# Peptides against a protein of PDB entry 4Z63: the designs that were tried, part 87

Target 1, 334 residues: chain A of PDB entry 4Z63
Amino acid sequence: LCLGMNDLTGNIPEDLFHLKRLNLLGIQENRLSGSLSREIRNLSSLVRLDVSWNLFSGEIPDVFDELPQLKFFLGQTNGFIGGIPKSLANSPSLNLLNLRNNSLSGRLMLNCTAMIALNSLDLGTNRFNGRLPENLPDCKRLKNVNLARNTFHGQVPESFKNFESLSYFSLSNSSLANISSALGILQHCKNLTTLVLTLNFHGEALPDDSSLHFEKLKVLVVANCRLTGSMPRWLSSSNELQLLDLSWNRLTGAIPSWIGDFKALFYLDLSNNSFTGEIPKSLTKLESLTSRNISVNEPSPDFPFFMKRNESARALQYNQIFGFPPTIELGHNN

## One batch from the design tools (peptide; made by RFdiffusion4, then SolubleMPNN)

Design b2_p14_5_s2 (from b2_p14_5, 6 letters changed)
Fold by OpenDDE base, seed 5:
Structure b2_p14_5_s2 (fold): chain B 334 residues (1-334), chain A 14 residues (1-14)
Amino acid sequence: as target 1 above (334 residues)
Amino acid sequence: SSSWVTTSELPERP
């Protein structure tokens, strides 16, 4: 049953929960309000639940043990409060959990040993606090992780060295500290292609340790951290780099010539730093900017990117990396 | 015109 993208108001009719053979319930993009009914437990055949973009409030009901076939739960952009229900945090069937842009709070707890099918987790823009869950690497299929805009004070856990499934990771604006430790840990994530760390590590030094290596890194965003240092030499070994944003830092020195050797680099933002010297002539040879054949079929994160060029402007949302316009931004340097 | 670019999760307006 798909009733998304309407102007539906009120609660879900109780009689809808008598549909025991229902595999898909989509009621997204409405004005549905109140609590999400516990009677969802009666939908024992449910594979997909989409309640996103509504006015739901209260706690998410702890009934996911009665939903053994549930693969997709989409609840982003609601007013949900409380934690992740125990039955949801232990779901062996769940592939995708999206609860972005809610008011979920407390310590984030997931039983990753039980969540054997979880491949995408979006909990961005919530009120989670404490430390990052050390057991996230035990989610052996977890590829996409958005934990941005929570209050995860402290450092990236050492256990994330073992996060082999991790491909897309956003921790932007999560009150993280110690960028040297974070990069030193995350370099061990052999499948990591996208790393977003914007609005963390305030005033720290960007490490220039040549021992750092991100083999498959395509997207690096570390904007607005007030980071000191220079263009990191270790980044020159990330030959697959497509998008680099280091804007709004305090980076100094020259822009190195190796920045133009990235064959796939189509988006570069080094604006609002303290870079000096000449613009590298190698930037004029970027194949991605001269050739029309950007391979559009590369996998992107499930989480959106937001670009805001002016404080007063609305942010542009990009759901795919290739949605970014080919860009070289070097403005507002010294 | 100061063009600043921030890539971050923005609160989607409900």
Scores: peptide ipSAE 0.225, ipTM 0.803, DockQ to the pose 0.420
Fold by OpenDDE base, seed 3:
Structure b2_p14_5_s2 (fold): chain B 334 residues (1-334), chain A 14 residues (1-14)
Amino acid sequence: as target 1 above (334 residues)
Amino acid sequence: SSSWVTTSELPERP
C-alpha cells in the first residue's frame, strides 16, 4: 500500500492494521500526526515500512519483535522522541534503518550481535548523546553509517579498527575530538570509501603522518573544522580519490602537485583556507575533468550530501557522489 | 514544531 506524497492528515485508520498480508506500507510525505500506533505489530508480513516526512511524535513503539520480515524501516523527518526501542535494536531481519532528522535522544545502543542483517544505518540529525557505540563493528554487514549532527563527545572508538564492513561513514557535526586518533583508527577500515568529518575537531592540526593510508578512499570531506597544518602527504596514496573537500579550515602552505595525479578526482574544494604559492599545473590535467567518460556506476552512500551556499539558501541535496558538479574551488585563500 | 533545517553535512557557508 503506497499512499505517499499526499495531503493525508490525522492518524492511520485502525482497519489498516488488519491487513496481515501487507508487505509494503508507504505513507511518507504526508501530514500524518500523533503517535505511531502499536497496532503496526499486527502487520506480521511487513517487509517495508515508510512513515518518513510526516508529523509523527512520541516514542517509536516497541513492537518490532512481532515484525519478523521487516527489512526496511524509514522514519526520517518526524518528531519521534525517546530512544531506539529494544525490539528494533535487536531486529535480526532489519537491513536498513533510517531515523534521520528526529528528536531521538539518550545513548545510542544497538545489539549488533542480534542485528545480523543491518547494512544501512541513518541516525543523522538527532539528539543522541554520550559516546559512539563501541560495538558498531559487531554489526558484521553494516556498510552505511550516518551519525552526523548528534552529540557524540569524545573520540572515535578503538574498536572501529575492526569495522571491516564500513564503506560509507558520516560523523559530521558530532562534537568529536582528536582527528589524529580518528584517522589513525579509521585507516584500518579496509572497505572505507566515503568519510565525512565536517564540523568536528575544532582548531586541531590535520595530521601529516606518512604512515596513514586509506587505500580505497574515494570521498573525503573534512570541512569547517578550523584545522591547521598543510595538505597531508598521506592522502597522496589514496589513488581512487574522487571528491576532496577541505574547505573552511586554516590550512597553509602550497597546494602540492600530486593533487593533480588523482585520475578520478572531479570535485576539489580547498576554498576558505590560507594556502599560498602557485596553482599546480597538474590540476589542469585532471583526467576526470578533461574526459567525458567518468564511470558513473560507482556505489554511493545511502545518506545524502547537502550543500548550502548561503545561510538563507535551501541546502542542495545530492543523493549520489556523481551528482556533484565537476568543481575546482580554490577561492578565498589568503 | 522546530523545523530543524536539515543541515548540510557539507559546511553551510556562513
Scores: peptide ipSAE 0.082, ipTM 0.683, DockQ to the pose 0.092
Fold by OpenDDE base, seed 2:
Structure b2_p14_5_s2 (fold): chain B 334 residues (1-334), chain A 14 residues (1-14)
Amino acid sequence: as target 1 above (334 residues)
Amino acid sequence: SSSWVTTSELPERP
């Protein structure tokens, strides 16, 4: 049953929960309000539940133990409060959980040992507090993780050295500290291609440790951290780099010539720093900007990127990495 | 000045 993209109001009729053979319930992009009924438990054949983009409120009901076929739960952009229900945090069937842009709070807890099928987690823009959950690497299929815009004080856990499934990771604006430790841990994530760390590590030094290596790194975003230091030499070994944003920091020194050696680099933002010297001539020879053959079919994060003007409520949304325009931004350096 | 900052944290607006 798909009733998405209408002007439906009120609650879900209780009689809808008698549909025991229902595999897909999509009621997204409406004006549905009130609590999400616990009677969802009666939909025992449910594979996909999409309640996103509504006016739902209250706690998410703890009934996911009665939904053994549920693979996809989309509840983004609602007014949900409380925590992740225990039955949801223990679901062995769940592949994707999206609860972005809610009012969920408390400590983030997932039973990753039970969540054997979880591959995508989006909990961005909530009110979770405390530390990052140390057991996330126990989610052996977890590839896509957005935890941006929560209050995860402290450091990246040491256990994340073992996060082999991790490919796309955002921790933007989550009150994280110790960038040197974070990079030293995350370099062990052999499948890590996308790393977004914007609005963390305020005023720290960007490490220039030649022992750091990110073999498969395609996207690095560490913007608006007020980071000190220079362009890090360890980054020169990330030969697959496609997008680099280090804008709105306090980085100094020259832009190194090796920045033009990245064959796939099509988006570079080094703006609003304190870089000096000449623009490297190698930037004029970037193959990605001269050749139209960027492979549009590369895997991207499930979470969207946003380009926001610091002074504006306006943002541009990019659902894919290749949605970014080919860019070299070096403005506002001194 | 194009003071764009790349993030993944913006709330979705209805």
Scores: peptide ipSAE 0.204, ipTM 0.788, DockQ to the pose 0.563; fails the geometry check
Fold by OpenDDE base, seed 4:
Parts: C-alpha cells; structure tokens; sequence
Structure b2_p14_5_s2 (fold): chain B 334 residues (1-334), chain A 14 residues (1-14)
C-alpha cells in the first residue's frame, strides 16, 4: 500500500493494521501526526515501512520483534523522541534503518551481533549523546553510516579499526575530538570510500603522518574544523580521490603539485584557508576536468551531501557524488 | 564570494 506524497492528516486508521499480508506500507510525505501505533505489530508480513516526512511524535513503538520480515524502515523527518526501541536495535531482518532528522535522544545502542543484515544506517540530525557505539563494527554488513549532527563527544572508538564493511561514513558536526586518532583508526577500514568529518576537531592540527594510508578513498570532506597544518602528504597515495573539501580551515603552506596527479579528482575546495605560493600547474591538467567520461554507475552514499554557505543559507542537496559540479575553489587564501 | 561548506547534515526541522 503506497499512500505517499499526499496531504493526509491525522493518524493511521487502526483498521489498516488488519492487513496481515501487507508487504509494503508507504505513507511518506504526508501530514500524519500523533504516535506511531503499536498495532504495526499486526503487519507480520511487512518488508518495508516508510513513514518518513510526516508529523509523527512520541516514541517509536517496541514491536519490531513481531515484524520478522522487515528489511526497510524509513522514518526520517518526523518528531520521534526517545531511543531506538530494543526490538528494532535487535532486528535480524533489518537491512536499512533511516531515522534521520528526528528528536531521538540518549545513548545510541544497537545490538550489532543480532543485526546481521543491517547494511545502511542513517541517524543523522538527532539528539543522541555520549560516545560513539564501540560495537558498530560487529554489524558485519554495515556499509553506509550517517551519524552526523548528533551530540557525540570524544574520539572515534579503537574498535573501528575492524570496521571492514564500512564504505560510507559521516560524522559531520558531532563534537568529535582528536583527528589524528580518528584518521589513524579509520585508515584500517579497507572499504572506506567516503569520509565526512566537517565541523569537528576544532582547532586541531591536521596530521601529516606519511604512515597514514586510505587506499580506496574517493571522497574526503573535512571542512570548517579550523584545522592547522599543511596539505597532508599521506593523501597523495589515495589515487582514487574524486572529491576533496578542506575549506574553512587554517591550513598553511603551498598547495602541493601532487594534487593535480589525481586522475579522478573533479571537485576540489581548498578555499578559506591560509595557503600561500603559486597555484600548481598540474591542476590545469586534471584529466577529470578535461574528459567527461565520468562513470555514472559508481556507488554513492545513501545519505545526501549538503553544501551550505552560512548557517542561515539554504543548503543545496546532492544525492550522489557526481551531482557535484566539476569545481576548483581556491578562493580566500593568502 | 563565500565558499560552500560540504556536509551530510540538515538543520533539525523546527
């Protein structure tokens, strides 16, 4: 049953929960309000539940133990409060959980040992606090993780060295500290292609450790951290780099010539730093800017990217990496 | 001209 993209109001009719053979319930993009009914438990055949972009409030009901076939739960952009229900945090069937842009709070806890099918997690823009969950690497299929804009504190857990499934990771604006530790840990994520760390590590030094290596890194975004230091030499070994944003830091020194050796680099933002010297001539020879043969079939994160000029500006949303225009921004340097 | 900051976050819905 698909009723999305309407002006439906009120709550879900209770009689809808008598549909025991229902595999898909999509009621997204409405004005549905009140609590999400516990009677969802009666939808024992449910594979996909989409309640996103509504006015739902209260706690998410703890009924997911009665939904053994549920693979997809989309609840982004609601008013949900409380934590992730225990049954949801233990779901062995769940592949994708999206609860971005809610008011979920407390410590983030998932039973990753039970969540054997989880491959995508979006909990961005919530009120989760405390430390990052150390057991996320136990979610052995977890590829896509957005935890941006939560009140996490401290460092990236050491356990994330074992996060072999991790491909797309955002921790933007999550009050993280110790960028040297974070990069030193995350370099062990052999499948990591996208890393977003914007609005963390305030005033720290960007490490220039030649031992750091990100083999498959395609997207690195570490903007607006007030980072000190220079362009990191370790980044030169990330031969697959497509997008680099280090804007709005306090980086100094020259832009190195190796920045133009990235064959796939089509988006570069180094603006609003303190770089000096000449623009490398190698930047004028970037193959990605001269040849339009961008592979349209490259996997992107499930979470969107947003570009914003200031806190009051409307953000531009990009659903895929290739949605970014080919760009070189070097403005507002010394 | 102000540069754009790339993130994966939206402001919380009011």
Amino acid sequence: as target 1 above (334 residues)
Amino acid sequence: SSSWVTTSELPERP
Scores: peptide ipSAE 0.127, ipTM 0.769, DockQ to the pose 0.425

Design b2_p14_5_s3 (from b2_p14_5, 6 letters changed)
Fold by OpenDDE base, seed 5:
Structure b2_p14_5_s3 (fold): chain B 334 residues (1-334), chain A 14 residues (1-14)
Amino acid sequence: as target 1 above (334 residues)
Amino acid sequence: SSSYITTSELPERP
């Protein structure tokens, strides 16, 4: 049953929960309000539940043990409060959990040893606090992780050295400290292609350790951190780099010539730093900017990107990395 | 530019 993208109001009719053979319930992009009913437990054949973009409030019901076929739960952009229900945090069937842009709180806890099918987790823009869950690497299929805009004080856990499944990771605006430790840990994530760390590490030094290596890194965003240092030499070994945003930092020195050797680099923002010297001539030879054949079919993160203007509450949403226009921004360096 | 990339939603209250 798909009733998304309407102007439906009120609560879900109780009789809908009598549909024991229902595999798909999509009621997203409405004005549905109240609590999400516990009677969802009666939908024992449910594979996909999409209640996103509504006005739901209260706690998410602890009924996911009665939903043994549930693979997709989409609840982003609601007013949900409390924690992740125990039955949801232990779901062996769940592939995708999206609860972004809610008011969920407390310590984030998932039973990753039970969540054997989880491949995508979006809990961005919530009120989770404490530390990052050290057991996330035990989610052996977890590829996409957005934990942005929570209050995860401290450092990236050492256990994330073992996060082999991790491909797309965002921790933007999560009160993280120690960028040197974070990069030193995350370099061990051999499948990591996208790393977003914007609005963390305030005033720290960007490490220039040549021992750092990100083999498959395609997207690196570390904007608006007030980072000191220079263009990191270790980044020159990330030959697959497509997007680099280091804007709104305090980086100094020259822009190195190797920045033009990235054959796939189509988006470069080094603006609002303190870079000096000449613009590298190698930037005029970027193949990605001269050829129209950027492969549009590359895997992208499940979480959206936002291009935020520093002085504006307005952001442009980009659902795919290749949605960004080909860009070289070197402005506001002095 | 006057912009930067993030994955944080603006508090668009529903």
Scores: peptide ipSAE 0.440, ipTM 0.871, DockQ to the pose 0.546; fails the geometry check
Fold by OpenDDE base, seed 2:
Structure b2_p14_5_s3 (fold): chain B 334 residues (1-334), chain A 14 residues (1-14)
Amino acid sequence: as target 1 above (334 residues)
Amino acid sequence: SSSYITTSELPERP
């Protein structure tokens, strides 16, 4: 049953929950309000539940143990409060969980040993607090993780050295500390292609340790951290780099010539730093900017990107990395 | 640029 993208108001009729053969319930993009009924438990054949972009409130009901076929739960952009229900945090069938942009709070806990099918997790823009869950690497299929805009004080857990399934990771604006430790840990994630760390590590030094290596790194965003230091030499070994944003930091020194050796680099923002010297001539020879053949069909994160104006509440949303225009931004350096 | 890239930074309004 698909009723999305309407102007429906009020609560879900209780009689809808008698549809025991229902595989897909989509009621997204409406004005539905009130609590999400516990009677969802009666939808025992449910594979996909989409209640996103509504006015739902209260706690998410703890009924997911009665939904053994549920693979997709989309509840982004609602008013949900409380935590992740225990039955949801233990779901062996769930592939994708999206609860972005709610008011969920407390400590984030997932039983990753039970969540054997989980491949995508989006909990961005909530009110979770405490530390990052140390057991996330136990989610053996977890590829896409967005935990941005929560309050995860402290450091990246040491256990994330073993996060082999991790490909797309966002921790933007999550009150993280110790960038040297974070990069030292995350370099062990052999499948990591996208790393977003914007609005963390305030005032720290960007490490220039030549022992750091990110083999498959395509997207690195570490903007607006007030980071000190220079362009890191370890980044020169990330030959697949496509997008680099180090804007709005306090980086100094010259822009190195090796920045123009990245054949796939189509988006570079080094603006609003303190870089000095000449613009490397190698930047004028970037193959990605001269050839039209950027493969648009590469896998991308499931979470959206936002190009935020520093002085504005306005942002442009980009659902794919290749949605960004080819860019070289070197402005506002001293 | 007066902008920077982030993820899930702004609350999405219906």
Scores: peptide ipSAE 0.435, ipTM 0.865, DockQ to the pose 0.652
Fold by OpenDDE base, seed 3:
Structure b2_p14_5_s3 (fold): chain B 334 residues (1-334), chain A 14 residues (1-14)
Amino acid sequence: as target 1 above (334 residues)
Amino acid sequence: SSSYITTSELPERP
């Protein structure tokens, strides 16, 4: 049943919960309000539940033990409060959990040993506090993780050295500290292709450690951190780099010539730094900017990107990395 | 450009 993108108001009719054979319920992009009914437990055949972009409030009901076939739960952009229900945090069937842009709070806890099918987790823009959950690497299929805009004070856990499944990771605006430790840990994530760390590590030095290596890194965004230092030499070994945003930092020195050696680099933002010297001639030879054949068919993160233009403007949403226009931004350097 | 990339939504101003 798909009722998305309407002007539906009020609550879900109780009779809907008698549909025991229902595999898909999509009621997204409406004006549905109140609590999400516990009677969703009666939908025992449910594979996909999409309640996103509504006015739901209250706690998410703890009924997911009665939904043994549920693979997809989308509840982004609601007013949900409380924590992740115990039954949801222990769901063995769940592949994707999206609860982005809610008011969920407390310590983030998932039973990763039980969540054997979880591959995508989006909990961005919530009110989770405490530390990053050290047991996330125990979610052996977890590839996509957005935890942006929560209050995860401290450092990236050492356990994330063992996060082999991790491919797409965002921690933007999560009050993280110690960029050197974070990069030192995350370099061990052999499948990591996308790393977004914007609005963290305020005023720290970007490490220039030649021992750092991100073999499969395609997207690196570390914007608006007020980072000091220079263009990091270790990044030159990330031969698959497609998108680099280091804008709104305090980086100094020359833009190195190796920045033009990235065959797939189509988006470069180094604006609002303190870079000096000449623009490398190698930037004019970027193959991705001269060739029309950007392989658009690459896997992308499940979480959206936002381009924030100013403090007052709504950010432009980009659902895919290749939605960004080919860009070289070097403005506002001294 | 005064833009930067993030994955965090802007707070909806009430």
Scores: peptide ipSAE 0.439, ipTM 0.860, DockQ to the pose 0.466; fails the geometry check
Fold by OpenDDE base, seed 1:
Structure b2_p14_5_s3 (fold): chain B 334 residues (1-334), chain A 14 residues (1-14)
Amino acid sequence: as target 1 above (334 residues)
Amino acid sequence: SSSYITTSELPERP
């Protein structure tokens, strides 16, 4: 049943939960309000639940033990409060959980040993607090993780050295500290292609440790951290780099010539730093900017990107990395 | 540029 993109109001009719053979319920992009009914437990054949972009409130019902076939739960952009229900945090069937842009709170706890099918987790823009869950690497299929805009004080857990499944990771604006430790840990994530750390590590030094290596890194965003230091030499080994945003930091020194050696680099923002010297001539030879063949069909994160203006509450949303225009921004440097 | 990339929903919390 697909009823998305309407002006439906009120609660879900209780009689809808009598549809025991229903595999897909999509009621997204409406004005549905109230609590999500516990009677959703009656939808025992449910594979996909999409209640996103509504006015739902209250706690998410703890009924996911009665939904043994549920693979997809989309609840982004609602008013949900409380924690992740225990049955949801233990779901062996769940592949994707998206609860982005809610009011969920407390400590984030998932039973990753039970969540054997979880591959995508979006809990960005909530009210979770405490530390990052140390057991996330136990979610052996977890590839996409957005935890942005929560209050995860402290450091990236040491256990994330073993996060082999991790490909796309966003922690922007999550009150993280110790960028040196974070990068030192995350370099062990051999499948990591996208790393977004914007609005963390305030005033720290960007490490220039030549021992750091991110072999498969395609997207690195570490903007608006007030980071000190220079362009890190270790980044030159990330030969697959496509997008680099280090804007709104306090980086100094020259822009190194190796920045133009990235064959796939189509988006570079180094603006609003303290870089000095000449613009590297190698930037004029970036193959990605001279050839139209950007492979638009590459796997991307499931979470959206936002291009935020520093003084504006407005941002442009980009659902794909290749939605960004080819860009070289070097403005507002010395 | 006066912009930067984030993955945080807007408005960003200070």
Scores: peptide ipSAE 0.465, ipTM 0.859, DockQ to the pose 0.411; fails the geometry check

